# Ledger of designs, part 7: peptides against a protein of PDB entry 6KZJ

Target 1, 71 residues: chain A of PDB entry 6KZJ
Amino acid sequence: SPDLLSEVSEMKQDLIKMTAILTTDVSDKAGSIKVKELVKAAEEEPGEPFEIVERVKEDLEKVNEILRSGT

## One batch from the design tools (peptide; made by RFdiffusion4, then SolubleMPNN)

Design b1_p9_7_s2 (from b1_p9_7, 6 letters changed)
Fold by OpenDDE base, seed 2:
Structure b1_p9_7_s2 (fold): chain B 71 residues (1-71), chain A 9 residues (1-9)
Amino acid sequence: as target 1 above (71 residues)
Amino acid sequence: MDIVEALKK
C-alpha cells in the first residue's frame, strides 16, 4: 500500500540517520572505523535498503568492540 | 515510525 511504502521510506531515512550518528560519535582511533568514509557513504551513496541495514549492523558491532576495549 | 504497525495495516 502507499502507506506501507511511506513507512518503509521513512525507515530507510531513519537507518541512514542512525548510521551517521553512530559514525560521527566514534573516533578513528578505535580499530578499522573510517568515520569520514562511513559518513560519506551514508550521505552520498547509501545504497539499497539491505546495504544500509548491513552497514548499520556493522557500525553497531564496531561500537560494541570500542566499548568493550575501553578505547 | 513503527514498521510493525505499518505491516499490520
Scores: peptide ipSAE 0.062, ipTM 0.710, DockQ to the pose 0.023
Fold by OpenDDE base, seed 3:
Structure b1_p9_7_s2 (fold): chain B 71 residues (1-71), chain A 9 residues (1-9)
Amino acid sequence: as target 1 above (71 residues)
Amino acid sequence: MDIVEALKK
């Protein structure tokens, strides 16, 4: 339904916002480590919040495509 | 909101 797709889209947007918060917060707490290095480290570290958010975001995109296409 | 709950609606 369009309502379900809107909810999925909202969750996706929230995950994007969370990603931005995680990268900035980690950057503020990290000493000389650059943001891009922190993001890479988080992506390669299983269970890190950023990696989890990215996985969930990807899954939500897949769900959205399935629901929209009906396939 | 949890995606599992959303899919059940």
Scores: peptide ipSAE 0.048, ipTM 0.669, DockQ to the pose 0.059
Fold by OpenDDE base, seed 5:
Structure b1_p9_7_s2 (fold): chain B 71 residues (1-71), chain A 9 residues (1-9)
Amino acid sequence: as target 1 above (71 residues)
Amino acid sequence: MDIVEALKK
């Protein structure tokens, strides 16, 4: 339905925004995180919803690594 | 190919 397609589209956009938030929030500690590259990839080639979810997962893993390492 | 755009056509 058109409503379902709109919902999926919104979800895709929300996932892109989440990735951007995760990359920017950790930018101050992103010595090992290629933030500029991740932002570029998210903006120019966001990919399909599944690929966006995988990027969000990777960002969460990086955040966890920073928190565990303390550096 | 954007799946959402493709499905909207």
Scores: peptide ipSAE 0.050, ipTM 0.657, DockQ to the pose 0.024
Fold by OpenDDE base, seed 1:
Structure b1_p9_7_s2 (fold): chain B 71 residues (1-71), chain A 9 residues (1-9)
Amino acid sequence: as target 1 above (71 residues)
Amino acid sequence: MDIVEALKK
């Protein structure tokens, strides 16, 4: 449905934004990034894009450790 | 947003 497509589109955009937050050095120079709001959103709604991206990042880090250490 | 809720609509 159009509503579902809109929801998926919004989710995709949120994932992109949160990926940038979690993968870049968030400094005081990070202008328009609402990091605090995204953290709160993750706490309010389990499975929100922020938490999903955090899990993905953690999994990628684990994979990297396995590849680097061989264990 | 809740994708599961969106699927129900």
Scores: peptide ipSAE 0.059, ipTM 0.697, DockQ to the pose 0.027

Design b1_p9_7_s3 (from b1_p9_7, 6 letters changed)
Fold by OpenDDE base, seed 5:
Order: C-alpha cells, then sequence, then structure tokens
Structure b1_p9_7_s3 (fold): chain B 71 residues (1-71), chain A 9 residues (1-9)
C-alpha cells in the first residue's frame, strides 16, 4: 500500500528528529526544528521511543561517570 | 503506528 510507504517514511523522519534532539544541545536554537516542542510532546508520552531512549541515555551516562571516577 | 495493521490493508 502507498499508505505503508508514507507511514514508514514518516517513522524514519521521526527517528531522525529524535536523534537530533538527543545529540544536540537543546539550547541550540539553530535550525527550523522546534526542538522544545518535540521534547515536550515526547515527555508527555512516557511509553514513546524518545522517553525510553532518554532514560537509557541518562542511565548510560551515570554508568560511564561511575566507571571513570573509579568509585 | 501499527505496521502490522498497515500491511494487512
Amino acid sequence: as target 1 above (71 residues)
Amino acid sequence: MDIVEELQK
């Protein structure tokens, strides 16, 4: 179905947007992407991929800090 | 998005 290809394309675009949010400083207003709006929308949906990835990223950062500090 | 539902159309 052409609907499936459109939906997969939309999903890919959403994943790219989420990646940009996770890798860029949210303070960087550089670009047409309303990063703040996307972050807020994803935070309102606790089961959505962005919220899950944010939690995983935070946990990995904590683990890295512990390993680097030797504590 | 439910990919399975879209594949069944």
Scores: peptide ipSAE 0.052, ipTM 0.662, DockQ to the pose 0.021
Fold by OpenDDE base, seed 2:
Order: C-alpha cells, then structure tokens, then sequence
Structure b1_p9_7_s3 (fold): chain B 71 residues (1-71), chain A 9 residues (1-9)
C-alpha cells in the first residue's frame, strides 16, 4: 500500500539520522574512531535499507565496545 | 506507525 511505502521511507530516514547521530556521538566519546572513518560515513550515499541497517548495527557495536572499555 | 502492524494487514 502507499501507506506502507511511506512508513518504509520514514524508517529509512530515521535509520539514516540514527547513523549520523551515532557516528558523531561516538567520535566525541571514542578517541579511537579516526576522523577518516567519519569522513567515509559522511561521503557514503545512503544505500539500500539493508545496508543502512548494517551501518547502524556497526555503530551500535562500536558504542558497546566504548562502553565496555570504559575509556 | 508500526511497520509490523502494516505488514500484518
């Protein structure tokens, strides 16, 4: 339905926003995330929804590593 | 809106 397509589009946009927030917040907290990785994330065109989800997963894993390391 | 709810319609 057109409503479902609109919802999927909204979800995609939210995932893109979350990725942007996580990449910037993680860079502020993790001295380990090199500026080079942030530049790559900013230059990458938003791919297919699956690719965006995978990027969000990777960002969450990085956040988890920072929280576990306590540094 | 819940995408899971929309997929179940």
Amino acid sequence: as target 1 above (71 residues)
Amino acid sequence: MDIVEELQK
Scores: peptide ipSAE 0.053, ipTM 0.675, DockQ to the pose 0.021
Fold by OpenDDE base, seed 3:
Structure b1_p9_7_s3 (fold): chain B 71 residues (1-71), chain A 9 residues (1-9)
Amino acid sequence: as target 1 above (71 residues)
Amino acid sequence: MDIVEELQK
């Protein structure tokens, strides 16, 4: 549904925000999560539901890596 | 968000 896609898009934006917070305190050496690139991808047409889910999955993996490494 | 609930709509 369009509601699901909107909610997934919001979740993606929250992941981008969390990534930015986690990387701001850590010098640029935390695995280069290009927050700017993620923001650009969020502003782009979402495409098919599968493509949105794959982008969210990738963002989750990046956040998880930051959380595990502490950097 | 409950993704399971949304997918069941």
Scores: peptide ipSAE 0.051, ipTM 0.671, DockQ to the pose 0.026
Fold by OpenDDE base, seed 1:
Structure b1_p9_7_s3 (fold): chain B 71 residues (1-71), chain A 9 residues (1-9)
Amino acid sequence: as target 1 above (71 residues)
Amino acid sequence: MDIVEELQK
């Protein structure tokens, strides 16, 4: 439905934004990003893009550890 | 809107 496609499009945009926030080096421009507010928002809205990206990031970190250690 | 709820309609 058009409503579902609009929601998916919005979710995709949010995923891109959250990915940028979570992968940006906190040192330079992240001082303006209220990461704490996003974390709170994710707790209030389970399954929102922020939580999904956080889980994906954690999984990628685990994969990277396996590749680096060989175990 | 919950996308899961919309998919279940």
Scores: peptide ipSAE 0.046, ipTM 0.656, DockQ to the pose 0.024

Design b1_p9_7_s4 (from b1_p9_7, 4 letters changed)
Fold by OpenDDE base, seed 3:
Formats: C-alpha cells, sequence, structure tokens
Structure b1_p9_7_s4 (fold): chain B 71 residues (1-71), chain A 9 residues (1-9)
C-alpha cells in the first residue's frame, strides 16, 4: 500500500532525526553511531527500518546507562 | 498508532 509505505517512510525519517540528536548530545559521554550509515540506510529501498530502530534502541540504552551510572 | 490503524484498513 502506498499510504502505508509513506507512513513507514515518515517514521523511519523521524527515527533517523532522533538518532542524530541523541548521538550529538551524548557524543562526549558515549560512543557515537555513524550518521553516514543512517543516511545510506534511509536512501535504500524500504526494507531496513528494523536496523534504524535497533540503532535508536542502542542510543536510548546508552542514555540510560549514563543516567544510571552518573557518568 | 497510525500504522496500526493503516494495517486495519
Amino acid sequence: as target 1 above (71 residues)
Amino acid sequence: SEIVEALKK
């Protein structure tokens, strides 16, 4: 469905933006994700939103570790 | 969720 694909594409773009914000904000305290890989994944045919979600999940985990440890 | 509603259509 073209409408469903558009919704998934918008969600993917939002996740990429959130990942970029998280990586820049916590770059001084946690390992950064390569933004270039996210951009490349975004340009590929809609088949890899899972990988982007996993990267956002990793960033959120890093934030959680910083908050828990106080580092 | 908009995606969930879209899947129901």
Scores: peptide ipSAE 0.042, ipTM 0.646, DockQ to the pose 0.023
Fold by OpenDDE base, seed 5:
Structure b1_p9_7_s4 (fold): chain B 71 residues (1-71), chain A 9 residues (1-9)
Amino acid sequence: as target 1 above (71 residues)
Amino acid sequence: SEIVEALKK
């Protein structure tokens, strides 16, 4: 369905934006996060939807780690 | 989700 393909495309774009927001939001607290590399990867080579979801997952895991450790 | 609803139609 053209509508389904449009929804998937919108979801992909939203996930890319979420990745950028999550990366930037935790950047000041996470000395181990390579913010510039993650942002560049999101813009230059986002990859397939699965790869984008995996990046979001990794960012969420890093956020959780920062919240638990306080650093 | 909207995607899940779309898949059901």
Scores: peptide ipSAE 0.040, ipTM 0.637, DockQ to the pose 0.021
Fold by OpenDDE base, seed 2:
Structure b1_p9_7_s4 (fold): chain B 71 residues (1-71), chain A 9 residues (1-9)
Amino acid sequence: as target 1 above (71 residues)
Amino acid sequence: SEIVEALKK
């Protein structure tokens, strides 16, 4: 339905925003994270919803690594 | 979530 498609589109946009927030928030602690590259990828080539979810998952894993290592 | 509720309808 058009309502469901609108909600999926909104969720996709929220995931993109969360990815951008996570990349910028951990920029000082994430040694291997290229913030500019990831932000550019999220804006220029976001890809399919599954790919966006996988990027968010990877960002959360990197945050967890930073919290676990303390660096 | 809103999407989960939409899927239930």
Scores: peptide ipSAE 0.040, ipTM 0.642, DockQ to the pose 0.022
Fold by OpenDDE base, seed 4:
Structure b1_p9_7_s4 (fold): chain B 71 residues (1-71), chain A 9 residues (1-9)
Amino acid sequence: as target 1 above (71 residues)
Amino acid sequence: SEIVEALKK
């Protein structure tokens, strides 16, 4: 349903926001998480439900990497 | 959310 797609899309946006917060105190040097890239991904067409879920999975992985590495 | 609750089960 459109409501389910909207909910998954909102969850993705929340993960992008969390990533941005976690990277605010780290340098924008090579090897850091590309927050700008995540923002661009949020502006892209969500596509089919499966594609949205896969993007959410990728965002979770990126957040996890930040938490584990401290960067 | 409904999705989050489903993932926790």
Scores: peptide ipSAE 0.041, ipTM 0.611, DockQ to the pose 0.032

Design b1_p9_8_s1 (from b1_p9_8, 3 letters changed)
Fold by OpenDDE base, seed 1:
Structure b1_p9_8_s1 (fold): chain B 71 residues (1-71), chain A 9 residues (1-9)
Amino acid sequence: as target 1 above (71 residues)
Amino acid sequence: DPVLEFVFS
């Protein structure tokens, strides 16, 4: 439905924002982003971009360990 | 979440 597509598009944008917050700079002064507030707000909603990005980070860490142990 | 279920199903 149009509403689902709009919500998915919004979620994608939020995922990009959260990825930047969690992977580049966690400083509240980095790009004038209040990181602490955004992280806390994202955790209040189960399945929101924060949880998804954290799962991706966890998976990448696991992959990295596998690659490092294999070298 | 119905959107997440849709995307990841």
Scores: peptide ipSAE 0.054, ipTM 0.655, DockQ to the pose 0.034
Fold by OpenDDE base, seed 3:
Structure b1_p9_8_s1 (fold): chain B 71 residues (1-71), chain A 9 residues (1-9)
Amino acid sequence: as target 1 above (71 residues)
Amino acid sequence: DPVLEFVFS
């Protein structure tokens, strides 16, 4: 539904914000994540629901790596 | 959404 897609999009935006805090508080570079690239991807056409979920999944994996390694 | 608020608070 449109509400579900909006909720996922909001979650992705919050994930980007968390990533920015983690990367800037520790170092200007952390892991393989690029905040600027994630923001750019969020502004692009999201595509089908599956594509949105896959992008969120990829972002979560990158955040997990930062939390696990501390870098 | 209370779920999102909890996760990202």
Scores: peptide ipSAE 0.083, ipTM 0.696, DockQ to the pose 0.038
Fold by OpenDDE base, seed 4:
Structure b1_p9_8_s1 (fold): chain B 71 residues (1-71), chain A 9 residues (1-9)
Amino acid sequence: as target 1 above (71 residues)
Amino acid sequence: DPVLEFVFS
């Protein structure tokens, strides 16, 4: 349905935004957040944004491998 | 990776 497709599109946009935040290198800027430490902390916490994004990426890679192999 | 590129583009 159009509503379901809109929800999926919104989820995609949220994942893009989260990825941009998690991969931003601002560590060399004065008064900046220590991104590396925050990313590691988020990775260690189950269900946090980094953990969720990494699971999604892993699942998509697995699907891609299946499609390429023809299985 | 074309699948990941599609999802995150």
Scores: peptide ipSAE 0.046, ipTM 0.626, DockQ to the pose 0.096
Fold by OpenDDE base, seed 5:
Structure b1_p9_8_s1 (fold): chain B 71 residues (1-71), chain A 9 residues (1-9)
Amino acid sequence: as target 1 above (71 residues)
Amino acid sequence: DPVLEFVFS
């Protein structure tokens, strides 16, 4: 339903916002470490919060595509 | 898909 698509889209957007917050927090703590390098390091660590958020975000994108396409 | 299961449960 359109309402379900809206809910999923909101969830996706919230996860994007959470990702930004996590990135900022870690960047402040990392000092001289570049954000991009930090993000890549987090991607290699499946248990890290950033990587978990990114996986969930990707899954929500898949859900959105399924719901939109009807297949 | 675990996410689909969550969304439609």
Scores: peptide ipSAE 0.042, ipTM 0.633, DockQ to the pose 0.062

Design b1_p9_8_s2 (from b1_p9_8, 4 letters changed)
Fold by OpenDDE base, seed 5:
Structure b1_p9_8_s2 (fold): chain B 71 residues (1-71), chain A 9 residues (1-9)
Amino acid sequence: as target 1 above (71 residues)
Amino acid sequence: DPVLEKLFS
């Protein structure tokens, strides 16, 4: 339903916002370390919050595609 | 994703 699609979209957006917060927080603590490097490092650690958020975000994107396609 | 497809079908 359109309401379910909106709900999924909102969840995805919230995860994107969380990702931004996590990257900025890590950047502030890391000093001169580049954000891009920190992101890559987090992706290699499946238990780290950023990687978990990114996986869930990807899953929500897949859900959205399925719901929109109806297949 | 076949798992998600089944979940939302």
Scores: peptide ipSAE 0.040, ipTM 0.640, DockQ to the pose 0.039
Fold by OpenDDE base, seed 4:
Structure b1_p9_8_s2 (fold): chain B 71 residues (1-71), chain A 9 residues (1-9)
Amino acid sequence: as target 1 above (71 residues)
Amino acid sequence: DPVLEKLFS
């Protein structure tokens, strides 16, 4: 349904915003630490918030694709 | 995640 697709899209967008906050907040406080290194460091710990957000974001993208295709 | 794996199965 269009309502379910909209809900999934909103959740995905929220996760994108959370990802941006996690990366920028750490980058703002990290000084000279490169963003790419921060992303890698966050992915080294599966339980860290960034890794969790990325997994859920990927799953919501899959849901969005299914809903959009109607399959 | 097992919950999400089941969701997409």
Scores: peptide ipSAE 0.028, ipTM 0.619, DockQ to the pose 0.049
Fold by OpenDDE base, seed 1:
Structure b1_p9_8_s2 (fold): chain B 71 residues (1-71), chain A 9 residues (1-9)
Amino acid sequence: as target 1 above (71 residues)
Amino acid sequence: DPVLEKLFS
């Protein structure tokens, strides 16, 4: 439905924003209360962008380990 | 996520 597509598009936009927050050096933005609130809010909602990004980061870390070690 | 559940239902 068009409503579902709009919801998915919004979710993708949120995912991109969360990716930027979680992949940049958070120490440079450690003073940003808004960033911390967004991260915490995302954890309260199962399947929301934070959890998705964390899974992606974990998977990329595993891939990187395989490439570095050959195992 | 209820939206994702609807997408894959």
Scores: peptide ipSAE 0.077, ipTM 0.666, DockQ to the pose 0.028
Fold by OpenDDE base, seed 3:
Structure b1_p9_8_s2 (fold): chain B 71 residues (1-71), chain A 9 residues (1-9)
Amino acid sequence: as target 1 above (71 residues)
Amino acid sequence: DPVLEKLFS
């Protein structure tokens, strides 16, 4: 339904915002921090919030692409 | 995908 699709779109936008907060908040504190290491550390632990959000975001983007393609 | 289209229709 259009209402459900709108809800999913809103969820996607919220996840993007949350991802931005999770990634940029750490970057603002340390100008020369090894961001790549922190990202990899989060990726090595799949249960951590950043990695979970990224996976859900990617899944929603995949769904969106499928729906947009009409297949 | 018709299944996904129905889920979000």
Scores: peptide ipSAE 0.044, ipTM 0.616, DockQ to the pose 0.030; fails the geometry check

Design b1_p9_8_s3 (from b1_p9_8, 4 letters changed)
Fold by OpenDDE base, seed 5:
Parts: sequence; C-alpha cells; structure tokens
Structure b1_p9_8_s3 (fold): chain B 71 residues (1-71), chain A 9 residues (1-9)
Amino acid sequence: as target 1 above (71 residues)
Amino acid sequence: DPVLDFVFS
C-alpha cells in the first residue's frame, strides 16, 4: 500500500532526526571520549535513547521484510 | 555505523 510505504518513510525520517539528536547531543557532552563509544555504552542500558532508536530500527526492518515478502 | 547505514540506505 502506498499509504503504508509513506508511513514507513515518515518513521525513517523520524529515526534520522533521532539519530542526529543523539549523535550531536553526545558530541556536545563528550570530552575526549569518542561519540561512538558513548553511543555503544548507552545501547547497553534498556530504555536509553540509543537503545530505543535501535528498537525502532529493528521494527522498521521487520516492516520492510513484511512489505517485501507479503507475509 | 550500522544504525547510520540503515538510516541513510
């Protein structure tokens, strides 16, 4: 459905925004530590912003698989 | 980065 594809596109755009916020926020608060390391550390904590983004990513991947397979 | 790769793919 074109409406479902539009919804997925909106979700992806929101994910882009969240990713940008997380990376910039981490960068602004980071000292000498690499942003990537802080992101990984946040991923280990359930409910932390990065982990939430990863769940959204997984959900989008699942939706994509359903759309491609029709199942 | 796998998240970024997914987002921009």
Scores: peptide ipSAE 0.052, ipTM 0.659, DockQ to the pose 0.054
Fold by OpenDDE base, seed 1:
Parts: sequence; C-alpha cells; structure tokens
Structure b1_p9_8_s3 (fold): chain B 71 residues (1-71), chain A 9 residues (1-9)
Amino acid sequence: as target 1 above (71 residues)
Amino acid sequence: DPVLDFVFS
C-alpha cells in the first residue's frame, strides 16, 4: 500500500543518516587511517554497528522494490 | 529474508 511504502522509505532514509554518522565518526577519529579498510574491517564483525545498519538498509531496499513494483 | 517475511506475513 502507499502508506506502507512511505513508512519503509522513511526508515530507509533514517538508516542512510545513521550510516553517514558512523562513517563520519570513524573518519574524524581515524585521521589519516584509510576509511575503506576500516569499513571492510567492520564488515568482518557482523555485530558491529556499521555492518548491522548496512544489512538492515539492504533489506529495506528489497522491501521498497517489492512494494514499488508489486512483484 | 526475515524482514521480508515480517512484511508479507
């Protein structure tokens, strides 16, 4: 339904904001440390905040596609 | 997918 699609889209936007906060915080504290390596290292720990947010974001993208396309 | 299962349950 349109209402459910709107709610899912809002949740997706919130997760995008959280992802930006996590990556920015890591970047600010790391200084010259390669952000790409830190992101990959976080993915090796499935319980780390970044990996959790990315997993939920991916799931919401799947939901959004289903709701939008009807398939 | 647990999220999809929840939405379409």
Scores: peptide ipSAE 0.045, ipTM 0.652, DockQ to the pose 0.047
Fold by OpenDDE base, seed 4:
Structure b1_p9_8_s3 (fold): chain B 71 residues (1-71), chain A 9 residues (1-9)
Amino acid sequence: as target 1 above (71 residues)
Amino acid sequence: DPVLDFVFS
């Protein structure tokens, strides 16, 4: 349903916001996540629910790498 | 990541 798509896409947007916050201290460092690419991906057509979920999974992996490495 | 694989499986 469109409601389910909206929920998942909103969750992705929230994850991107969290990623941006977590990367503020490391944005000037070589190992920082490319926040610009994540924002661009969020503005792209999300597609089917599975595709949105896979992108959310990828974003979570990136956040996990930042938290684990501290950078 | 095994944790993420579990969550999204």
Scores: peptide ipSAE 0.065, ipTM 0.691, DockQ to the pose 0.057
Fold by OpenDDE base, seed 3:
Structure b1_p9_8_s3 (fold): chain B 71 residues (1-71), chain A 9 residues (1-9)
Amino acid sequence: as target 1 above (71 residues)
Amino acid sequence: DPVLDFVFS
């Protein structure tokens, strides 16, 4: 069985990559998103499962804001 | 689309 924490970590990395594509393709004004800060968060210690989930949740909220605003 | 390419390729 796949490691659930490894799967979540991989999903977070994919989210960062998608965010980078969305923000660099058109404008530098991407709904209060700091791609470099997302990358820094990925390089930090993931912490306990709860902390990992919270960080992923924050990233998803930011991506949602970009998609909703169209910027 | 680079986003779609990332997701599906």
Scores: peptide ipSAE 0.046, ipTM 0.658, DockQ to the pose 0.049

Design b1_p9_8_s4 (from b1_p9_8 with Y6F L8F)
Fold by OpenDDE base, seed 5:
Structure b1_p9_8_s4 (fold): chain B 71 residues (1-71), chain A 9 residues (1-9)
Amino acid sequence: as target 1 above (71 residues)
Amino acid sequence: DPNLEFVFS
C-alpha cells in the first residue's frame, strides 16, 4: 500500500540520519583518526552499530523497490 | 530476499 511504502521510506530516512549521528559522534571522539577510515573499520566489524544500521538500511531499500515496483 | 521474509511475514 502507499501508506506502507511511505512508512518504510520514513524508516529508511531515519536510519540515514542515525548513520550521520554515529559517524559524527565517533569522529568527535577519534581525534586525529580520519572519518573515512573509521567508517571503513566499522563496516568491517559486523557487530558495530554503524554496520548494523547500514545492513538494515539496505534491506529497507530493497523493501521500497519491491513495494514501488509491485513485483 | 531472505531478509525481507521477516518483514512480510
Scores: peptide ipSAE 0.052, ipTM 0.652, DockQ to the pose 0.053
Fold by OpenDDE base, seed 2:
Structure b1_p9_8_s4 (fold): chain B 71 residues (1-71), chain A 9 residues (1-9)
Amino acid sequence: as target 1 above (71 residues)
Amino acid sequence: DPNLEFVFS
C-alpha cells in the first residue's frame, strides 16, 4: 500500500538523522560516512519502492558500522 | 511494474 512507502520513507529519514548524530567525523576523507550525500539522496526523487528500500538498506549498513566501530 | 504491484496489492 502507499502507506508502506510513506513508512519506509520516514524510517529512512530517521536513519539519516541518527547517522548525523552518531557521526562525529566531519572529515571528507575516504571511508568516512558522508552525511551530506545521505541528506541529498533523501531530497531527491526516491523512485520506486525497490529503490527506496535499497537506500534504507544502505543507511542501515552505515549506522551498523558506526555502532560496531564506535566511531 | 512489480514494485507498483507490491505497493498497491
Scores: peptide ipSAE 0.079, ipTM 0.686, DockQ to the pose 0.023
Fold by OpenDDE base, seed 3:
Structure b1_p9_8_s4 (fold): chain B 71 residues (1-71), chain A 9 residues (1-9)
Amino acid sequence: as target 1 above (71 residues)
Amino acid sequence: DPNLEFVFS
Protein backbone atom coordinates (compact mmCIF):
# COMPACT_ATOMS: atom_id res chain seq x y z
CA SER B 1 0.00 0.00 0.00
CA PRO B 2 1.08 3.61 -0.36
CA ASP B 3 1.01 3.93 3.44
CA LEU B 4 3.48 1.06 3.79
CA LEU B 5 5.85 2.59 1.26
CA SER B 6 5.61 5.97 2.97
CA GLU B 7 6.46 4.35 6.28
CA VAL B 8 9.47 2.57 4.77
CA SER B 9 10.59 5.85 3.25
CA GLU B 10 10.35 7.55 6.63
CA MET B 11 12.35 4.74 8.19
CA LYS B 12 15.03 5.21 5.54
CA GLN B 13 15.20 8.91 6.34
CA ASP B 14 15.66 8.11 10.02
CA LEU B 15 18.42 5.71 9.05
CA ILE B 16 20.18 8.49 7.18
CA LYS B 17 19.93 10.70 10.25
CA MET B 18 21.41 8.00 12.45
CA THR B 19 24.21 7.52 9.96
CA ALA B 20 25.00 11.22 10.10
CA ILE B 21 25.21 11.06 13.89
CA LEU B 22 27.49 8.03 13.80
CA THR B 23 29.78 9.71 11.29
CA THR B 24 29.96 13.14 12.95
CA ASP B 25 33.20 12.14 14.61
CA VAL B 26 34.78 12.65 11.22
CA SER B 27 37.65 10.38 11.01
CA ASP B 28 37.82 8.48 7.74
CA LYS B 29 36.48 5.65 9.92
CA ALA B 30 32.83 5.83 8.88
CA GLY B 31 32.73 2.67 6.80
CA SER B 32 31.48 2.65 3.22
CA ILE B 33 28.47 4.87 3.88
CA LYS B 34 28.27 8.07 1.89
CA VAL B 35 25.52 10.14 3.45
CA LYS B 36 25.36 12.55 0.53
CA GLU B 37 24.82 9.66 -1.85
CA LEU B 38 22.12 8.17 0.35
CA VAL B 39 20.28 11.48 0.44
CA LYS B 40 20.50 11.73 -3.32
CA ALA B 41 19.11 8.23 -3.71
CA ALA B 42 16.25 9.04 -1.36
CA GLU B 43 15.30 12.11 -3.38
CA GLU B 44 15.41 10.22 -6.67
CA GLU B 45 12.52 8.17 -7.91
CA PRO B 46 12.58 5.17 -5.59
CA GLY B 47 11.48 2.67 -8.20
CA GLU B 48 9.29 -0.30 -7.48
CA PRO B 49 8.62 -1.47 -3.92
CA PHE B 50 11.19 -4.25 -4.16
CA GLU B 51 13.90 -1.77 -5.11
CA ILE B 52 12.97 0.46 -2.17
CA VAL B 53 13.22 -2.47 0.24
CA GLU B 54 16.57 -3.54 -1.19
CA ARG B 55 18.00 -0.06 -0.69
CA VAL B 56 16.76 0.05 2.89
CA LYS B 57 18.23 -3.39 3.54
CA GLU B 58 21.60 -2.30 2.23
CA ASP B 59 21.53 0.86 4.33
CA LEU B 60 20.70 -1.19 7.43
CA GLU B 61 23.60 -3.49 6.68
CA LYS B 62 25.98 -0.54 6.52
CA VAL B 63 24.69 0.90 9.78
CA ASN B 64 25.05 -2.51 11.40
CA GLU B 65 28.70 -2.62 10.33
CA ILE B 66 29.35 0.72 12.01
CA LEU B 67 27.59 -0.37 15.19
CA ARG B 68 29.47 -3.67 15.38
CA SER B 69 32.93 -2.42 14.46
CA GLY B 70 32.79 1.13 15.76
CA THR B 71 33.99 2.22 12.34
CA ASP A 1 11.53 4.01 19.14
CA PRO A 2 8.06 5.26 18.28
CA ASN A 3 9.42 6.90 15.14
CA LEU A 4 10.39 3.45 13.89
CA GLU A 5 7.12 1.74 14.73
CA PHE A 6 6.18 -0.34 11.74
CA VAL A 7 2.51 -1.00 11.07
CA PHE A 8 1.28 -3.15 8.24
CA SER A 9 -1.74 -1.65 6.53
Scores: peptide ipSAE 0.117, ipTM 0.749, DockQ to the pose 0.034
Fold by OpenDDE base, seed 1:
Structure b1_p9_8_s4 (fold): chain B 71 residues (1-71), chain A 9 residues (1-9)
Amino acid sequence: as target 1 above (71 residues)
Amino acid sequence: DPNLEFVFS
């Protein structure tokens, strides 16, 4: 349905935002504002983009280990 | 999160 597709689109947008937050410098020195707070807030919500991104990061780390070690 | 609240129809 259109409503469901809109919801998925919003979730995708939030996922992209969270990816940027979790992969860049979280320090205010980098020009970010309350990035650490946003990360913590996202973690408090089950199924939020933060949790999804962390799972993706874990999977990518595993893939990277395979590529580096050849095993 | 209101942005992630699914709407079911």
Scores: peptide ipSAE 0.111, ipTM 0.736, DockQ to the pose 0.027

## One batch from the design tools (peptide; made by RFdiffusion4, then SolubleMPNN)

Design b1_p10_1_s1
Fold by OpenDDE base, seed 5:
Structure b1_p10_1_s1 (fold): chain B 71 residues (1-71), chain A 10 residues (1-10)
Amino acid sequence: as target 1 above (71 residues)
Amino acid sequence: RLLALEKKLK
């Protein structure tokens, strides 16, 4: 089923958004990523950035548990 | 929900 792969891809995208916010140049220089735009894009996902990270963390913990237990 | 999705992938 592609559903799990879609879920994992969504989680990865959320983490990429967070990383982009933390690592982007905050200067208004030409070619700089607009932090405000990235924050808004992250907020369009279910929850604010911290809530997104917590959901991803929880989901990855579940994956780890499945892998460890084999169930 | 991940357990349910994992079952669908198998």
Scores: peptide ipSAE 0.055, ipTM 0.644, DockQ to the pose 0.043
Fold by OpenDDE base, seed 2:
Structure b1_p10_1_s1 (fold): chain B 71 residues (1-71), chain A 10 residues (1-10)
Amino acid sequence: as target 1 above (71 residues)
Amino acid sequence: RLLALEKKLK
């Protein structure tokens, strides 16, 4: 089903956005602008970065449970 | 939602 690939792709995109925020130098004005832009882009998704991380964590745990138990 | 997706795949 394309739905599962879409879900995994969305999770990957969220992780990429957060990684970009963490690796950007916030002390540089250009970096600060980029961080703010990435934060705004993350805000277009439901929840702040912390809430997104918690959702990704929960989703990965569910995937692991499915793979381990088949349910 | 992942469990729901799994059920849809089966």
Scores: peptide ipSAE 0.047, ipTM 0.607, DockQ to the pose 0.046
Fold by OpenDDE base, seed 1:
Structure b1_p10_1_s1 (fold): chain B 71 residues (1-71), chain A 10 residues (1-10)
Amino acid sequence: as target 1 above (71 residues)
Amino acid sequence: RLLALEKKLK
């Protein structure tokens, strides 16, 4: 439903915000975190439900990488 | 929000 897609989109936006917070103190030696790509994806048209879910999965993976590395 | 998603998926 449209309401479900909106909810998933909002969750994606929250993940981007969390990623930005977790990367604020990243040292120059931290692994490549494509925060810019995540932000760009949020500004673009979300597209089909599958595309929205794939972007959310990608955001979660990046958050996990930050948490695992500590940077 | 995850709980809301779960409810809508049922």
Scores: peptide ipSAE 0.058, ipTM 0.647, DockQ to the pose 0.065
Fold by OpenDDE base, seed 3:
Formats: structure tokens, C-alpha cells, sequence
Structure b1_p10_1_s1 (fold): chain B 71 residues (1-71), chain A 10 residues (1-10)
């Protein structure tokens, strides 16, 4: 369904955004960190940014399994 | 969120 595809796409985008945050030297640019993005991610997935990325990755894998097997 | 998606697929 279009709703499912939109939500999976959103999860993928969240993963990309969090990866970008983790790979940037945030020490020099604490102000360039979209604090709003981090807060949104922390609200949806509790934990540190790395843990959020890992959970999003796991969820995408589970969605793929559901689509492939129907279970 | 994943649980909601799973329910929507069923």
C-alpha cells in the first residue's frame, strides 16, 4: 500500500540522517547538528544515536522479511 | 511503528 511504502521510505531517510550525524565531526559543529532531528529520533527510538540507527536498520530488515514471506 | 505496519499488511 502507499502508506506502507511511505513509512518505509521515512525509516530509510531517518537511517540516512542519523548516519550523517554519526559520521560528521560534531565536536567542531555542535550547532550544525539538527537538534530537532535528534530529538525526533530520540522520541521515536530511545537511546543513543548509534542505537537508534541500529534499531531502524533492524526494523527495515523485519519489514523486508514480512514483505518477502508474508509473516 | 513496525507493529502498526505489520497490522496494516495483514
Amino acid sequence: as target 1 above (71 residues)
Amino acid sequence: RLLALEKKLK
Scores: peptide ipSAE 0.049, ipTM 0.601, DockQ to the pose 0.058

